# Designs tried in a protein design run: peptides against a protein of PDB entry 3J47. Part 29

Target 1, 121 residues: chain A of PDB entry 3J47
Amino acid sequence: IRLTNQLKSLKGLQSKLKDVVEYLDKVINKELPINHTILGKLQDVFNLLPNLGTPDDDEIDVENHDRINISNNLQKALTVKTNDELMVIYISNLVRSIIAFDDLIENKIQNKKIQEQRVKD
Target 2, 69 residues: chain B of PDB entry 3J47
Amino acid sequence: YEEKEESNLAATKSMVKIAEQYSKRIEEEKELTEEELKTRYVGRQDPKKHLSETADETLENNIVSVLTA

## One batch from the design tools (peptide; aimed at target 1 T82)

Design b2_p19_5_s3 (made by RFdiffusion4, then SolubleMPNN; from b2_p19_5, 14 letters changed)
Fold by OpenDDE base, seed 5:
Structure b2_p19_5_s3 (fold): chain B 121 residues (1-121), chain C 69 residues (1-69), chain A 19 residues (1-19)
Amino acid sequence: as target 1 above (121 residues)
Amino acid sequence: as target 2 above (69 residues)
Amino acid sequence: ESWELQIELEKKRKELLSL
């Protein structure tokens, strides 16, 4: 349920972004009048997006180090953090898998002992 | 869309909590493995089954964490 | 809701302009 909702939200956002791009292209081509209300909301969205375009301001806001890479410079630092989180999750899954295998081996040994006892009786 | 966005925000907050819980789960998994080793020596099947079930639950929680990440 | 409504209004305007 949660993953499906996240995927649906991402798809909805992607569709909205596509519609915005198409609208902007039509405005640039003078096919449609500029809707100032939509442009204002888009500007607000862009202002909330970390600046993708200026490579030079190295102020990696340390607080966003742990969150998902939304913007490229922040995105690089966030990519490193995401990579670290994925690595921790991977190691955790590996450890759980090893424990599960150990239990399977023990179960197999027990089953073999039970069969050997049944053959002796 | 809004309900899903709220769910995503809740999931992100849960990830931080999952990282803390993960450290605790690793310790619980180690305790279970030691108990299995002891049970292997004593020949009692019941503690081994409980250890296996707890390891499986820990694995499922990690998979959910990976899918949420 | 306001954003979705605006997108729908823009789609309707585009449809009307294409007619």
Scores: peptide ipSAE 0.406, ipTM 0.799, DockQ to the pose 0.038
OpenDDE base, seeds 1, 2, 3, 4: peptide ipSAE 0.451, 0.418, 0.419, 0.447; ipTM 0.841, 0.786, 0.806, 0.793; seeds 1, 2, 3, 4 fail the geometry check

Design b2_p19_5_s4 (made by RFdiffusion4, then SolubleMPNN; from b2_p19_5, 13 letters changed)
Fold by OpenDDE base, seed 4:
Structure b2_p19_5_s4 (fold): chain B 121 residues (1-121), chain C 69 residues (1-69), chain A 19 residues (1-19)
Amino acid sequence: as target 1 above (121 residues)
Amino acid sequence: as target 2 above (69 residues)
Amino acid sequence: DAWEKEIERQKKLKELLEL
């Protein structure tokens, strides 16, 4: 379910980006007037996009290396935190799986003992 | 898109909550293991069953966390 | 705090995209 929803959102984003590019090309070619509402929304989207392109390395606050942030420059610093969090989640899942297996094994042993007792009766 | 948006919004909210509750989940898992050890020694089925159920719930919560991450 | 801020940024981006 979650992966399907993520894929659907990504497809929606891709379609919208394509429509924006096509619109911008038409505006550049003077085929269509500038839609101010679309332009405003696009500007807001670009402002919310992670700053990929500014090479100003100087604001990579080293303190954010331990903290996960998805904004590409900030995201690189915060990717370390994401990795740590994912590792902790992975370990927790593994431990829970082990506990569940231990319980399953014990239940199986108990069921076997009950069956052996029924055969003796 | 809306259903996925709602799911992604819920996932995002869950990530914030997961960051806060992660330490608590690890502790809950340790408590489950300790209770399982205790139930093996006491030979009482009921505490062991409850431990297993709590371990399963904890596992489900971790899976939801991974899927949100 | 930085992670929470990024989560909030993602929510705003999603809202803006109307996906």
Scores: peptide ipSAE 0.559, ipTM 0.864, DockQ to the pose 0.478; fails the geometry check
OpenDDE base, seeds 1, 2, 3, 5: peptide ipSAE 0.557, 0.559, 0.539, 0.546; ipTM 0.860, 0.862, 0.853, 0.860; seeds 1, 2, 3, 5 fail the geometry check

Design b2_p19_6_s3 (made by RFdiffusion4, then SolubleMPNN; its pose is not in this set)
Fold by OpenDDE base, seed 5:
Structure b2_p19_6_s3 (fold): chain B 121 residues (1-121), chain C 69 residues (1-69), chain A 19 residues (1-19)
Amino acid sequence: as target 1 above (121 residues)
Amino acid sequence: as target 2 above (69 residues)
Amino acid sequence: MDELLKELQKLIEEQKKKK
C-alpha cells in the first residue's frame, strides 16, 4: 500500500513535469508567455521532494540506510541542480524585464521627441 | 545504481551544454542592446524595434532551454 | 540603463563561474 502510494505520487509528479515541459515548448514557440505561478509551484514541488524521500527514522534496516543515504545525497544533488536551474531562470526573467524596460523608456523618449517636433511646426 | 549514475552524469553534461548556450544567447542579447543604443544615436526607429524583438526572442529561447534542462 | 545591463551581465557571469 505505502509503496503503491509513493509510486502513484511519483507518477503524478512525472505527469506534472511533462506538462511543464509541454508548457515550455509552447513558450519556445511563442504560443504562451511564461507563467510565474507554474514556476513557483514547480519550485515548491522540488523543495518538498527532499522531505518526501526521508522516511521517519524508526525502522530502517542498515542496508536500506546506505541506499537511503545515497538516495538522499542524490536527492540533495538534484535539489541543488534544480535550485541552480531556477536561479538561471530567475536571472533570465530579470534580463527580459530590463530589456522590456529599456524598450519602454526608448518608446517614451521617441514619443516625447515626436511631440516636441509637432509643437515646433 | 550504475545506470542511474550514468543517467545523472548525462543530465549534468547536458545542463553544462545548456549553460554554455545560455551564455552565448546572453552575449547575443547584449550585442542587440548595444546596437539599439547606436540606433538611438542615429535617430532611426525601425532598426531599434527589430533589435528589441530579437532580444526578446533570444531571452525566450534561453528561458525555455533552462526550463527544459 | 547601460549600468543595469552591465550589472545583469555580471550576475550571469558570476552564476557561470559557480557552476
Scores: peptide ipSAE 0.453, ipTM 0.831, DockQ to the pose 0.031
OpenDDE base, seeds 1, 2, 3, 4: peptide ipSAE 0.457, 0.461, 0.478, 0.471; ipTM 0.835, 0.847, 0.848, 0.841; seeds 1, 2, 3, 4 fail the geometry check

Design b2_p19_6_s4 (made by RFdiffusion4, then SolubleMPNN; failed a check: too like the target's own chain; its pose is not in this set)
Amino acid sequence: MEELLEELKKLIEELKKQK

Design b2_p19_7_s1 (made by RFdiffusion4, then SolubleMPNN; its pose is not in this set)
Fold by OpenDDE base, seed 5:
Structure b2_p19_7_s1 (fold): chain B 121 residues (1-121), chain C 69 residues (1-69), chain A 19 residues (1-19)
Amino acid sequence: as target 1 above (121 residues)
Amino acid sequence: as target 2 above (69 residues)
Amino acid sequence: GLNELIERQLKAQELLREI
């Protein structure tokens, strides 16, 4: 469910971005008038997005480290953070798998002992 | 789309909570392993089963956390 | 790093299925 919702949101964003690009191209070509309302909403969205466009600003603002991949440098730092978090989760899963394996081995040994006792009786 | 966005935001908040509780989950897993070791010496099947079930629940919670991340 | 951890987890899961 969560992955499906994330994928749906991403697809919706992609479609909207495509529509905006198409609209901007038509405005540049003077085929359509500039819709100021749509542009204002888009600007608001872009202002909420991490700055995608300036390669030169070294300001790795540490504060937005917790939120989703939007800008390449922020995205790189976020990717590193995500990788570290995933690593911790993988280690945890490995530890759980080891415990489950140990329990399974013991259960198998117990079952074997029960069978051997039944054959002796 | 909006419902999915809200769900993703909720998932992100849940990840922070999971990270905070992660240390506690590891400790619970260790306790289960210790109970299994004790059960091997006492010969009681019941404590071992309970330990295994708790370890499985902990594993499931980690998998859900990975899927949310 | 991460890939190796994934592989180890997969191997652990396979071992659990064999028991």
Scores: peptide ipSAE 0.526, ipTM 0.858, DockQ to the pose 0.020
OpenDDE base, seeds 1, 2, 3, 4: peptide ipSAE 0.527, 0.512, 0.530, 0.531; ipTM 0.861, 0.858, 0.859, 0.864; seeds 1, 2, 3, 4 fail the geometry check

Design b2_p19_7_s2 (made by RFdiffusion4, then SolubleMPNN; its pose is not in this set)
Fold by OpenDDE base, seed 4:
Structure b2_p19_7_s2 (fold): chain B 121 residues (1-121), chain C 69 residues (1-69), chain A 19 residues (1-19)
Amino acid sequence: as target 1 above (121 residues)
Amino acid sequence: as target 2 above (69 residues)
Amino acid sequence: GLNEMIERQIEASKLLREI
């Protein structure tokens, strides 16, 4: 279920990115105006998803290159944030595994001591 | 898609909370490890077992958190 | 990367089960 939902979200994001690219191409070609609603939804998705999207070209007057870079930077920043979160979770699991390992070692030592005591009795 | 986005957002917020909870859990795990160390000295098997179980539960929660992430 | 971290955790969990 969760993996399927993640795949569906990824596919949705991919479709949305494709739609954004297609929209941006149409805006570049002056075939369509910038759709602020798509951009807002994309921003919402990026705020909800680690930043993966390009903002739609809603404002004509700022050099398209800087806006694409800002979007890519935002996507990169959210990817980094996701990686950082995953890293923290990994480190946490590793620490828990180490603690559990230490406890198991101690349990084995105790079991060995109990066996040694039984041999002495 | 929307349900997954909400789940991912909740997961990301949960991950930040999990990171904070993880830092706190690391500290709690350290405290538990210290309690296990104390239990080793006191010769009481039960507190040590409880600490081990708590460490295992903490590990499981981290694994679930990683799987959730 | 993340996959390697997950694999290490799985390996650590296996080691814990062997203990």
Scores: peptide ipSAE 0.532, ipTM 0.858, DockQ to the pose 0.022
OpenDDE base, seeds 1, 2, 3, 5: peptide ipSAE 0.521, 0.530, 0.525, 0.514; ipTM 0.856, 0.852, 0.854, 0.855; seeds 2, 3 fail the geometry check

Design b2_p19_7_s3 (made by RFdiffusion4, then SolubleMPNN; its pose is not in this set)
Fold by OpenDDE base, seed 2:
Structure b2_p19_7_s3 (fold): chain B 121 residues (1-121), chain C 69 residues (1-69), chain A 19 residues (1-19)
Amino acid sequence: as target 1 above (121 residues)
Amino acid sequence: as target 2 above (69 residues)
Amino acid sequence: GLNELIEKQLKASELLREI
């Protein structure tokens, strides 16, 4: 469910970006007037996106280091962090699986003992 | 789309909390394993069941965290 | 890397469900 929702959101964003590009192309070609409302919203989105283009602003705002894989350089550091987090989650899941397996083994041993007792009676 | 965006935002907030909860979850998992070990010696099924359930909950939370990540 | 780890976990979880 969650992955499906994320994928749907990403697809929606992709479609919207495509529509914006098509609109911008039409405006450049003088086929349609500029929709200022759409452009304003797009600018807001771009301002919220990690700066993809200018390598020069050294202010790696350390607080944004935790946030999502959008832009390449900040994205690399964020990607590393995300990878580390995913690794931790993976290890945790593995440990939980081991515990569950141990419980199953114990239950099986107990069931075997109960059956052996019933055969002796 | 909006529902998924909201879910993604909630997931991101959860990831920050996961870092803090991860250490706690590891400790809870250890406690469950210890209870299972104790139950193996004492022959009491109830503590083992509780340990197994807590381990499962911890696993589910980790899976959800991975899916969010 | 990560994808392989996820696949391994999925397989482990499936095995545990069969027991």
Scores: peptide ipSAE 0.538, ipTM 0.861, DockQ to the pose 0.024
OpenDDE base, seeds 1, 3, 4, 5: peptide ipSAE 0.529, 0.526, 0.522, 0.521; ipTM 0.858, 0.854, 0.860, 0.856; seeds 1, 4, 5 fail the geometry check

Design b2_p19_7_s4 (made by RFdiffusion4, then SolubleMPNN; its pose is not in this set)
Fold by OpenDDE base, seed 1:
Structure b2_p19_7_s4 (fold): chain B 121 residues (1-121), chain C 69 residues (1-69), chain A 19 residues (1-19)
Amino acid sequence: as target 1 above (121 residues)
Amino acid sequence: as target 2 above (69 residues)
Amino acid sequence: SLNELIEKQIKASELLREI
């Protein structure tokens, strides 16, 4: 459910971006006037997105280290932190899986011993 | 879209809490493994079952953390 | 890779559901 909602949001953003590109192409070709309201909303979204274009500001604001989804350069540093966090989660899940498997193996061994005892009786 | 954005924001806040809970979950998993080892030596199925249940709960919490990340 | 780790986690989760 949660992953499906994230995918639906991403698809919605992709569709909206495509509509804006198509609209801009029509305006350039003089087919339709610019929808200022859609452009303003898109500009607001871009202003909320970390500036992709200026590599130089060394302000690694430590606060943005937690936001996984932001654009390429900040996304690279965040991707490294996210990769480390995902690796820890992966290792933890692996350990839990190993414990569950050990319990299953022991349950199977016990069931086999019970069956062998029943055959001897 | 708004419901999904709200869900993502809630997920992000949950990730901070998950980082703190993660350390506690690792400790709980270790305790379960020790009880399972003790049950294997004593031959009592009950402590082993309890350990398995706590390991499963810890696994579910990690899966939710992965889905939130 | 991160993708390989995610795939392994999914497989491990599926195995745990079968148990």
Scores: peptide ipSAE 0.544, ipTM 0.857, DockQ to the pose 0.028
OpenDDE base, seeds 2, 3, 4, 5: peptide ipSAE 0.534, 0.535, 0.554, 0.525; ipTM 0.858, 0.855, 0.867, 0.856; seeds 2, 3, 4, 5 fail the geometry check

Design b2_p19_8_s1 (made by RFdiffusion4, then SolubleMPNN; failed a check: too like the target's own chain; its pose is not in this set)
Amino acid sequence: SKIQESLKLLQQYLKEKKA

Design b2_p19_8_s2 (made by RFdiffusion4, then SolubleMPNN; its pose is not in this set)
Fold by OpenDDE base, seed 2:
Structure b2_p19_8_s2 (fold): chain B 121 residues (1-121), chain C 69 residues (1-69), chain A 19 residues (1-19)
Amino acid sequence: as target 1 above (121 residues)
Amino acid sequence: as target 2 above (69 residues)
Amino acid sequence: SKVEESLKELQAALEKKRA
């Protein structure tokens, strides 16, 4: 469910971006007037996006180091952090799996003991 | 799409807490292991079950964290 | 690294329990 929602959101974003590009092309070609409302919203989106192309100063790196996968150069630093987080999650899952297996083995041993005792009786 | 976006935002916020949650999860896993040891010694199934459940919950949380990441 | 260490400890504890 979560993954599906993320994928849907990404697809929606992609579609919207495509529409914006198409609109901008039409405006450039003088086929359609400029829609200021759409442009304003797009600008807001760009402002929310991490600074992709311009490596701005070190302070942004610290805040972004803790933040998720952004597409451009800032994304590389963020990617490292994301990778570390993913590793932690992977290890945690492994640990949980081991615990679950241990419990299973213990249950099996107990069941065998019970069966052996029943045979002796 | 909007609902998914909101969900992704929530997931991102959760990721910020993953480090803290991870430490807590490790502790929970240790506790579960201790309960299993005690259960082996005492022969009581209830503590073992509880430990197993806690381990499962910890695993689920980790999976959610991975999905959020 | 810290997580890995914790994982190793957990694995060791599990192995000890199985013995």
Scores: peptide ipSAE 0.471, ipTM 0.844, DockQ to the pose 0.015; fails the geometry check
OpenDDE base, seeds 1, 3, 4, 5: peptide ipSAE 0.432, 0.466, 0.460, 0.414; ipTM 0.831, 0.838, 0.838, 0.826; seeds 1, 3, 4, 5 fail the geometry check

Design b2_p19_8_s3 (made by RFdiffusion4, then SolubleMPNN; its pose is not in this set)
Fold by OpenDDE base, seed 4:
Structure b2_p19_8_s3 (fold): chain B 121 residues (1-121), chain C 69 residues (1-69), chain A 19 residues (1-19)
Amino acid sequence: as target 1 above (121 residues)
Amino acid sequence: as target 2 above (69 residues)
Amino acid sequence: DKIKESLEELEKYLKEKKE
């Protein structure tokens, strides 16, 4: 059951990653806007992934552990990659928002100056 | 398993490259923002606008690159 | 929409694993 669930989750993750890539490609092509909700959900999923980093558990049968560890490592690697990509996208969007906000502030300041000049005329 | 590992390794390498490109672009954007801040003090509108536009373009390219990678 | 659905499935799986 656990292994089957892990495989199913991995398959789901893979499918999701593929979908994300496809979506990102569409966004790159300006066909679709960036869906921030999807990004947020992906982050949530990443946060819900158990930190598999505890090396401690000893004795369980070496061969299956290696395969599971390899699969987990691969999944972890894919997850880390996905997380990194999502982080980059998130940071990029944040930076864009900051730039847009700065431009808005500048425009507002300019408009205020124009109004002040008109009142003095 | 080996094929998947190779694929993951290739994907990881690609992601690292994208991350590096992204980091560089973020730095470029920060530089543009700093220039905008400097331009605000100088009171020249045109340089600030140009910097903002360049920052937006850089961000767009970064997003596109992240999406493509 | 498909991405959202896949994400929800993943969240569900993670929740089940935590449990």
Scores: peptide ipSAE 0.494, ipTM 0.845, DockQ to the pose 0.067; fails the geometry check
OpenDDE base, seeds 1, 2, 3, 5: peptide ipSAE 0.463, 0.493, 0.485, 0.423; ipTM 0.838, 0.854, 0.839, 0.837; seeds 1, 2, 3, 5 fail the geometry check

Design b2_p19_8_s4 (made by RFdiffusion4, then SolubleMPNN; its pose is not in this set)
Fold by OpenDDE base, seed 2:
Parts: C-alpha cells; structure tokens; sequence
Structure b2_p19_8_s4 (fold): chain B 121 residues (1-121), chain C 69 residues (1-69), chain A 19 residues (1-19)
C-alpha cells in the first residue's frame, strides 16, 4: 500500500511536470499566453526543490543528508543515506527470515518426533 | 496523489524513527531466538509459535520500513 | 547448533554494519 501510494505520487508529479514543460514550450513558441498564477506556483515549487543543477555549491547542509532521492545534488547525499537505510532494512529482514526458518525447522523436527511416537504406539 | 504525498512525508518521518528503533528490533529478534532455544529445551510448541510470530512481525515491520524509505 | 551458528553470523554482520 505505502509503496503504491509513493509510486502514484511520483507518477502524478511526473505527469504534472510534463504538462508544465509542454505549457512552457507552447509559451516559448507564442502559441499560448503565460499563465502567471501557474508559473508563480511552479517557481515556488522549484525554489523548494533542492538545487538540481549546481554541483559546485559546497554548502550542502550535512543535516539534509538524511532525506531520500528527490533532487540530484542534495539528492546524491540523500541517496547515500537512503542506500544505508535500505541496507539496514535488508539485513533486518534477513535476520527475521533466518529466525522464522529456525522456528520452521524446529516445528518440523517436533512434528516428525510426534509422528514417530504415533507409529510406535 | 496528494494523499500519497502526505503518506510519503509521514513515512519519511517514520523512517527516522524506524532507524532509531532498528537496534531495538534486532534485540527483540534475538530475544525471540533465545525463547525458541528455551522452547526446544522445554519441548512446548506454544513458546516457539509465539517466537516465530514475533519474528514474522519484526520482519514485516522491517519490510514496511524499507518500502517507506 | 547450526541454526545458532547462523544466527550468530547474522548478528556479527549486523554489528559490522553498525560500525
């Protein structure tokens, strides 16, 4: 459910971004007037987006290293953090799987012992 | 879309908490394994089942955490 | 015994990743 919602949100954002690009292309080609309200909201969104385009600004606040891959440079640091988190989750899942298998093996051994006892009776 | 975005934001905040709780979850998993070992010695199915269920719940929580990340 | 050993190996790997 959560992953599906995230994927849907990302798809929605992608569609909206495509619509904006198409709109901007039409404005550049003088086919449509600029909708100032949409453009202003888009500018606000871009200002809130981590800087995608300037690799050289060293001021990636170390504190933002913790947030997931939405924008490329801040997002690279965020990608590293996300990778570390995913690795931790993967290991945790592996541990849980091993425990579950151990319990399954034990249950199987017990069931076998019960069956052997029933055959002797 | 908006509901999913809100869910993703909540999930991201929860992920930080999950990272903090990760060590605790690992310890809980270890405790379950010890209980399973104890249950092998006692020969009672019920404690082993409980351990297995708790390990499964811990695994599910980790999977949800990964999916939220 | 083998299950315990596998669990211990997994614990060790987890501790190594925490460093």
Amino acid sequence: as target 1 above (121 residues)
Amino acid sequence: as target 2 above (69 residues)
Amino acid sequence: NKIKENLEILKKKLEEKKK
Scores: peptide ipSAE 0.457, ipTM 0.850, DockQ to the pose 0.021
OpenDDE base, seeds 1, 3, 4, 5: peptide ipSAE 0.424, 0.444, 0.455, 0.430; ipTM 0.841, 0.843, 0.853, 0.836; seeds 1, 3, 4, 5 fail the geometry check

## One batch from the design tools (peptide; aimed at target 1 D19 E22 K26 I38)

Design b2_p20_1_s1 (made by RFdiffusion4, then SolubleMPNN; its pose is not in this set)
Fold by OpenDDE base, seed 3:
Structure b2_p20_1_s1 (fold): chain B 121 residues (1-121), chain C 69 residues (1-69), chain A 20 residues (1-20)
Amino acid sequence: as target 1 above (121 residues)
Amino acid sequence: as target 2 above (69 residues)
Amino acid sequence: SEEKKKEEESLKFLDLLLRA
């Protein structure tokens, strides 16, 4: 569900960007007038987004290193953090798996002992 | 899209919480292992079961953490 | 039994992991 929601958000953004590009192309070709309202909203979005076009190291928000960034430049830093978190989760899963296996082994040993006792009776 | 964004934000917050609780989960896993060891020595099934359950809970939490990441 | 030996080896491995 979470991954699906993230994917949906990304798809929505992609679709919007495509629409903007198409609109801009039409304006450049003098086929349509500039929609000032849409352009204003888009500008607001771009101002809120980390700079995607110019990889300025200064735009890597250090505070957002822990979050998945929409911007490619910030995304690089965020990717490192994400990798670290994934490693921790992986290790945790391994530990839990080991504990589970230990319990299974113990259960098997106990079951075997019970069976041996039943055969002796 | 907004609902998905909200869900992603919630997931991110959950990841932070998971990171904070990671050490606690590790300790819980250790406790489960200790209970299993004690159960092996004492022959009490209840402590062993409790340890196994704690280990399972720890695993589940890790899986949720992975899904949230 | 051979199965029991395998279980014991697994337990030893787990113990090593816990100690590391």
Scores: peptide ipSAE 0.480, ipTM 0.845, DockQ to the pose 0.008
OpenDDE base, seeds 1, 2, 4, 5: peptide ipSAE 0.482, 0.480, 0.471, 0.466; ipTM 0.839, 0.845, 0.841, 0.838; seeds 1, 2, 4, 5 fail the geometry check

Design b2_p20_1_s2 (made by RFdiffusion4, then SolubleMPNN; its pose is not in this set)
Fold by OpenDDE base, seed 4:
Structure b2_p20_1_s2 (fold): chain B 121 residues (1-121), chain C 69 residues (1-69), chain A 20 residues (1-20)
Amino acid sequence: as target 1 above (121 residues)
Amino acid sequence: as target 2 above (69 residues)
Amino acid sequence: SELEKKEKENEGFLDLELKL
């Protein structure tokens, strides 16, 4: 369920990003005016998903480029944070696996000792 | 999309919680290993079993955390 | 018109955002 939801969100985001890029291209080409509502929503999306480099801001004037860079940096920072968290989880799982393995080995040793004792009797 | 976003947000929050508890889990794992070591030396089957069970629980929690992540 | 196309695109974007 969670993976499916994440995948759906990712697909939706990808689609939105594509639309944003297309919109931005149209704005750059002066084919369409900037839609402030879309920009506001995009900003909200960026605030919620700081790592998604979907600047739908059609008016990428030079000032917007700096803002886009800042947004991209924030997104990158969040991605790094997520990566760090995943790494920690991975390490934790590895450690748990090692402990479980050690316990299995100990159990096996105990079982072997019990068998050896039974053979001696 | 909203439902998925909410689910992802919840998962992210859960992951953050897992990350926050990760250090504690690592410490708990170390404690389990120490108990296992103690059980090996004392030859007490019960402490060893308890350590094993705790390690398994810790592993399960980590797996769930990974799956949640 | 070109303006209508833009409006339609914006509406589509809004719909996508609502779906998300």
Scores: peptide ipSAE 0.393, ipTM 0.792, DockQ to the pose 0.164; fails the geometry check
OpenDDE base, seeds 1, 2, 3, 5: peptide ipSAE 0.349, 0.335, 0.389, 0.342; ipTM 0.807, 0.794, 0.792, 0.783; seeds 1, 2, 3, 5 fail the geometry check

Design b2_p20_1_s3 (made by RFdiffusion4, then SolubleMPNN; its pose is not in this set)
Fold by OpenDDE base, seed 1:
Structure b2_p20_1_s3 (fold): chain B 121 residues (1-121), chain C 69 residues (1-69), chain A 20 residues (1-20)
Amino acid sequence: as target 1 above (121 residues)
Amino acid sequence: as target 2 above (69 residues)
Amino acid sequence: SEEEKKEKENLGFLDTLLKL
């Protein structure tokens, strides 16, 4: 279930990104007016997205370069934060598993002791 | 997709809280292990069981936190 | 038997751990 939901979300994100790219291309080509609401949502998505791969070296104007750098830095920071959170969760799960395993061992020992007592009786 | 996005956002917020609670959970796990150890010495199953249950709950919470991360 | 019950409990616990 979780993996399926993750896959679905990823597919949806991919589709949305494609739509955004298509929209941006149309805006660049002056086929559509600049929709500020769409651009705002796109910016929000970019702020939420960790470093997507290097866009090709096309001469993006200096102003776009600074914005891209800021977005990349923020994205990198968010990615690092996400990684840290995942690490913490992973470690926590490991610790819990170890404790659970210790309890299982103890339960087994107790069970053996009970069995031994029954055999003596 | 929207439901999943909402779930991910909720999970992210939960993860921030989990990071703060993680230290506390680690301490709780240690306490449970000590209780289990004490239970082994005293031969009282109940304290040991309680420690195990608390450890399991801590593990479950961590798993949920990871899943939300 | 009580022993069998305890063994089942241990197995159940292990299964729970594996599911986590």
Scores: peptide ipSAE 0.482, ipTM 0.843, DockQ to the pose 0.011; fails the geometry check
OpenDDE base, seeds 2, 3, 4, 5: peptide ipSAE 0.480, 0.446, 0.474, 0.463; ipTM 0.845, 0.801, 0.812, 0.797; seeds 2, 3, 4, 5 fail the geometry check

Design b2_p20_1_s4 (made by RFdiffusion4, then SolubleMPNN; its pose is not in this set)
Fold by OpenDDE base, seed 4:
Structure b2_p20_1_s4 (fold): chain B 121 residues (1-121), chain C 69 residues (1-69), chain A 20 residues (1-20)
Amino acid sequence: as target 1 above (121 residues)
Amino acid sequence: as target 2 above (69 residues)
Amino acid sequence: DEEKKKEEENLKFLDSLLKL
């Protein structure tokens, strides 16, 4: 179930990314004005997606730069938040694994002591 | 897609809750490790066992959290 | 016409999102 949902989400993301690229190309070519509703939904989707390498929007002109910078800053902030959450989960798993390993070592030591005692009896 | 979105939304809400509880879980893990250290010095198995069980529960909760992420 | 075309693309995108 989870893997299937992840795959479906990935497919939806792929479709959305394709649509975004097509939309951006049309905007760059001045064929279409910026649609604010799509942009808002894209922001929502990007906020839900961990940073899968947004390609360098490096070359877009200065006046759009501030609003794009605010949008990018918000997106960046949300991405940072997601990254922080993932990092916390990773650290938690690592710590739990270390504790479990410590317990295994102690159990092994105890088992060895029990075996040594049985050989003496 | 909608069912997955609902599941992802629920998972995201759970992740936020997990993030809030994460610091608490880290502290609980530290306490468990300290109890294990104390148990090694005192030679009493019971606190160590309880620590191991709590660590396992904490690990399971993290795995579930990773699975929901 | 271009604005309508964009609106249609937006609707298609929204529909794609709703199918998720």
Scores: peptide ipSAE 0.471, ipTM 0.812, DockQ to the pose 0.181; fails the geometry check
OpenDDE base, seeds 1, 2, 3, 5: peptide ipSAE 0.470, 0.446, 0.446, 0.452; ipTM 0.840, 0.796, 0.811, 0.783; seeds 1, 2, 3, 5 fail the geometry check

Design b2_p20_2_s1 (made by RFdiffusion4, then SolubleMPNN; failed a check: too like the target's own chain; its pose is not in this set)
Amino acid sequence: KLLIEAIEELKKLKEELLKE

Design b2_p20_2_s2 (made by RFdiffusion4, then SolubleMPNN; failed a check: too like the target's own chain; its pose is not in this set)
Amino acid sequence: KLLIEAIEELEEEVKKLKEE

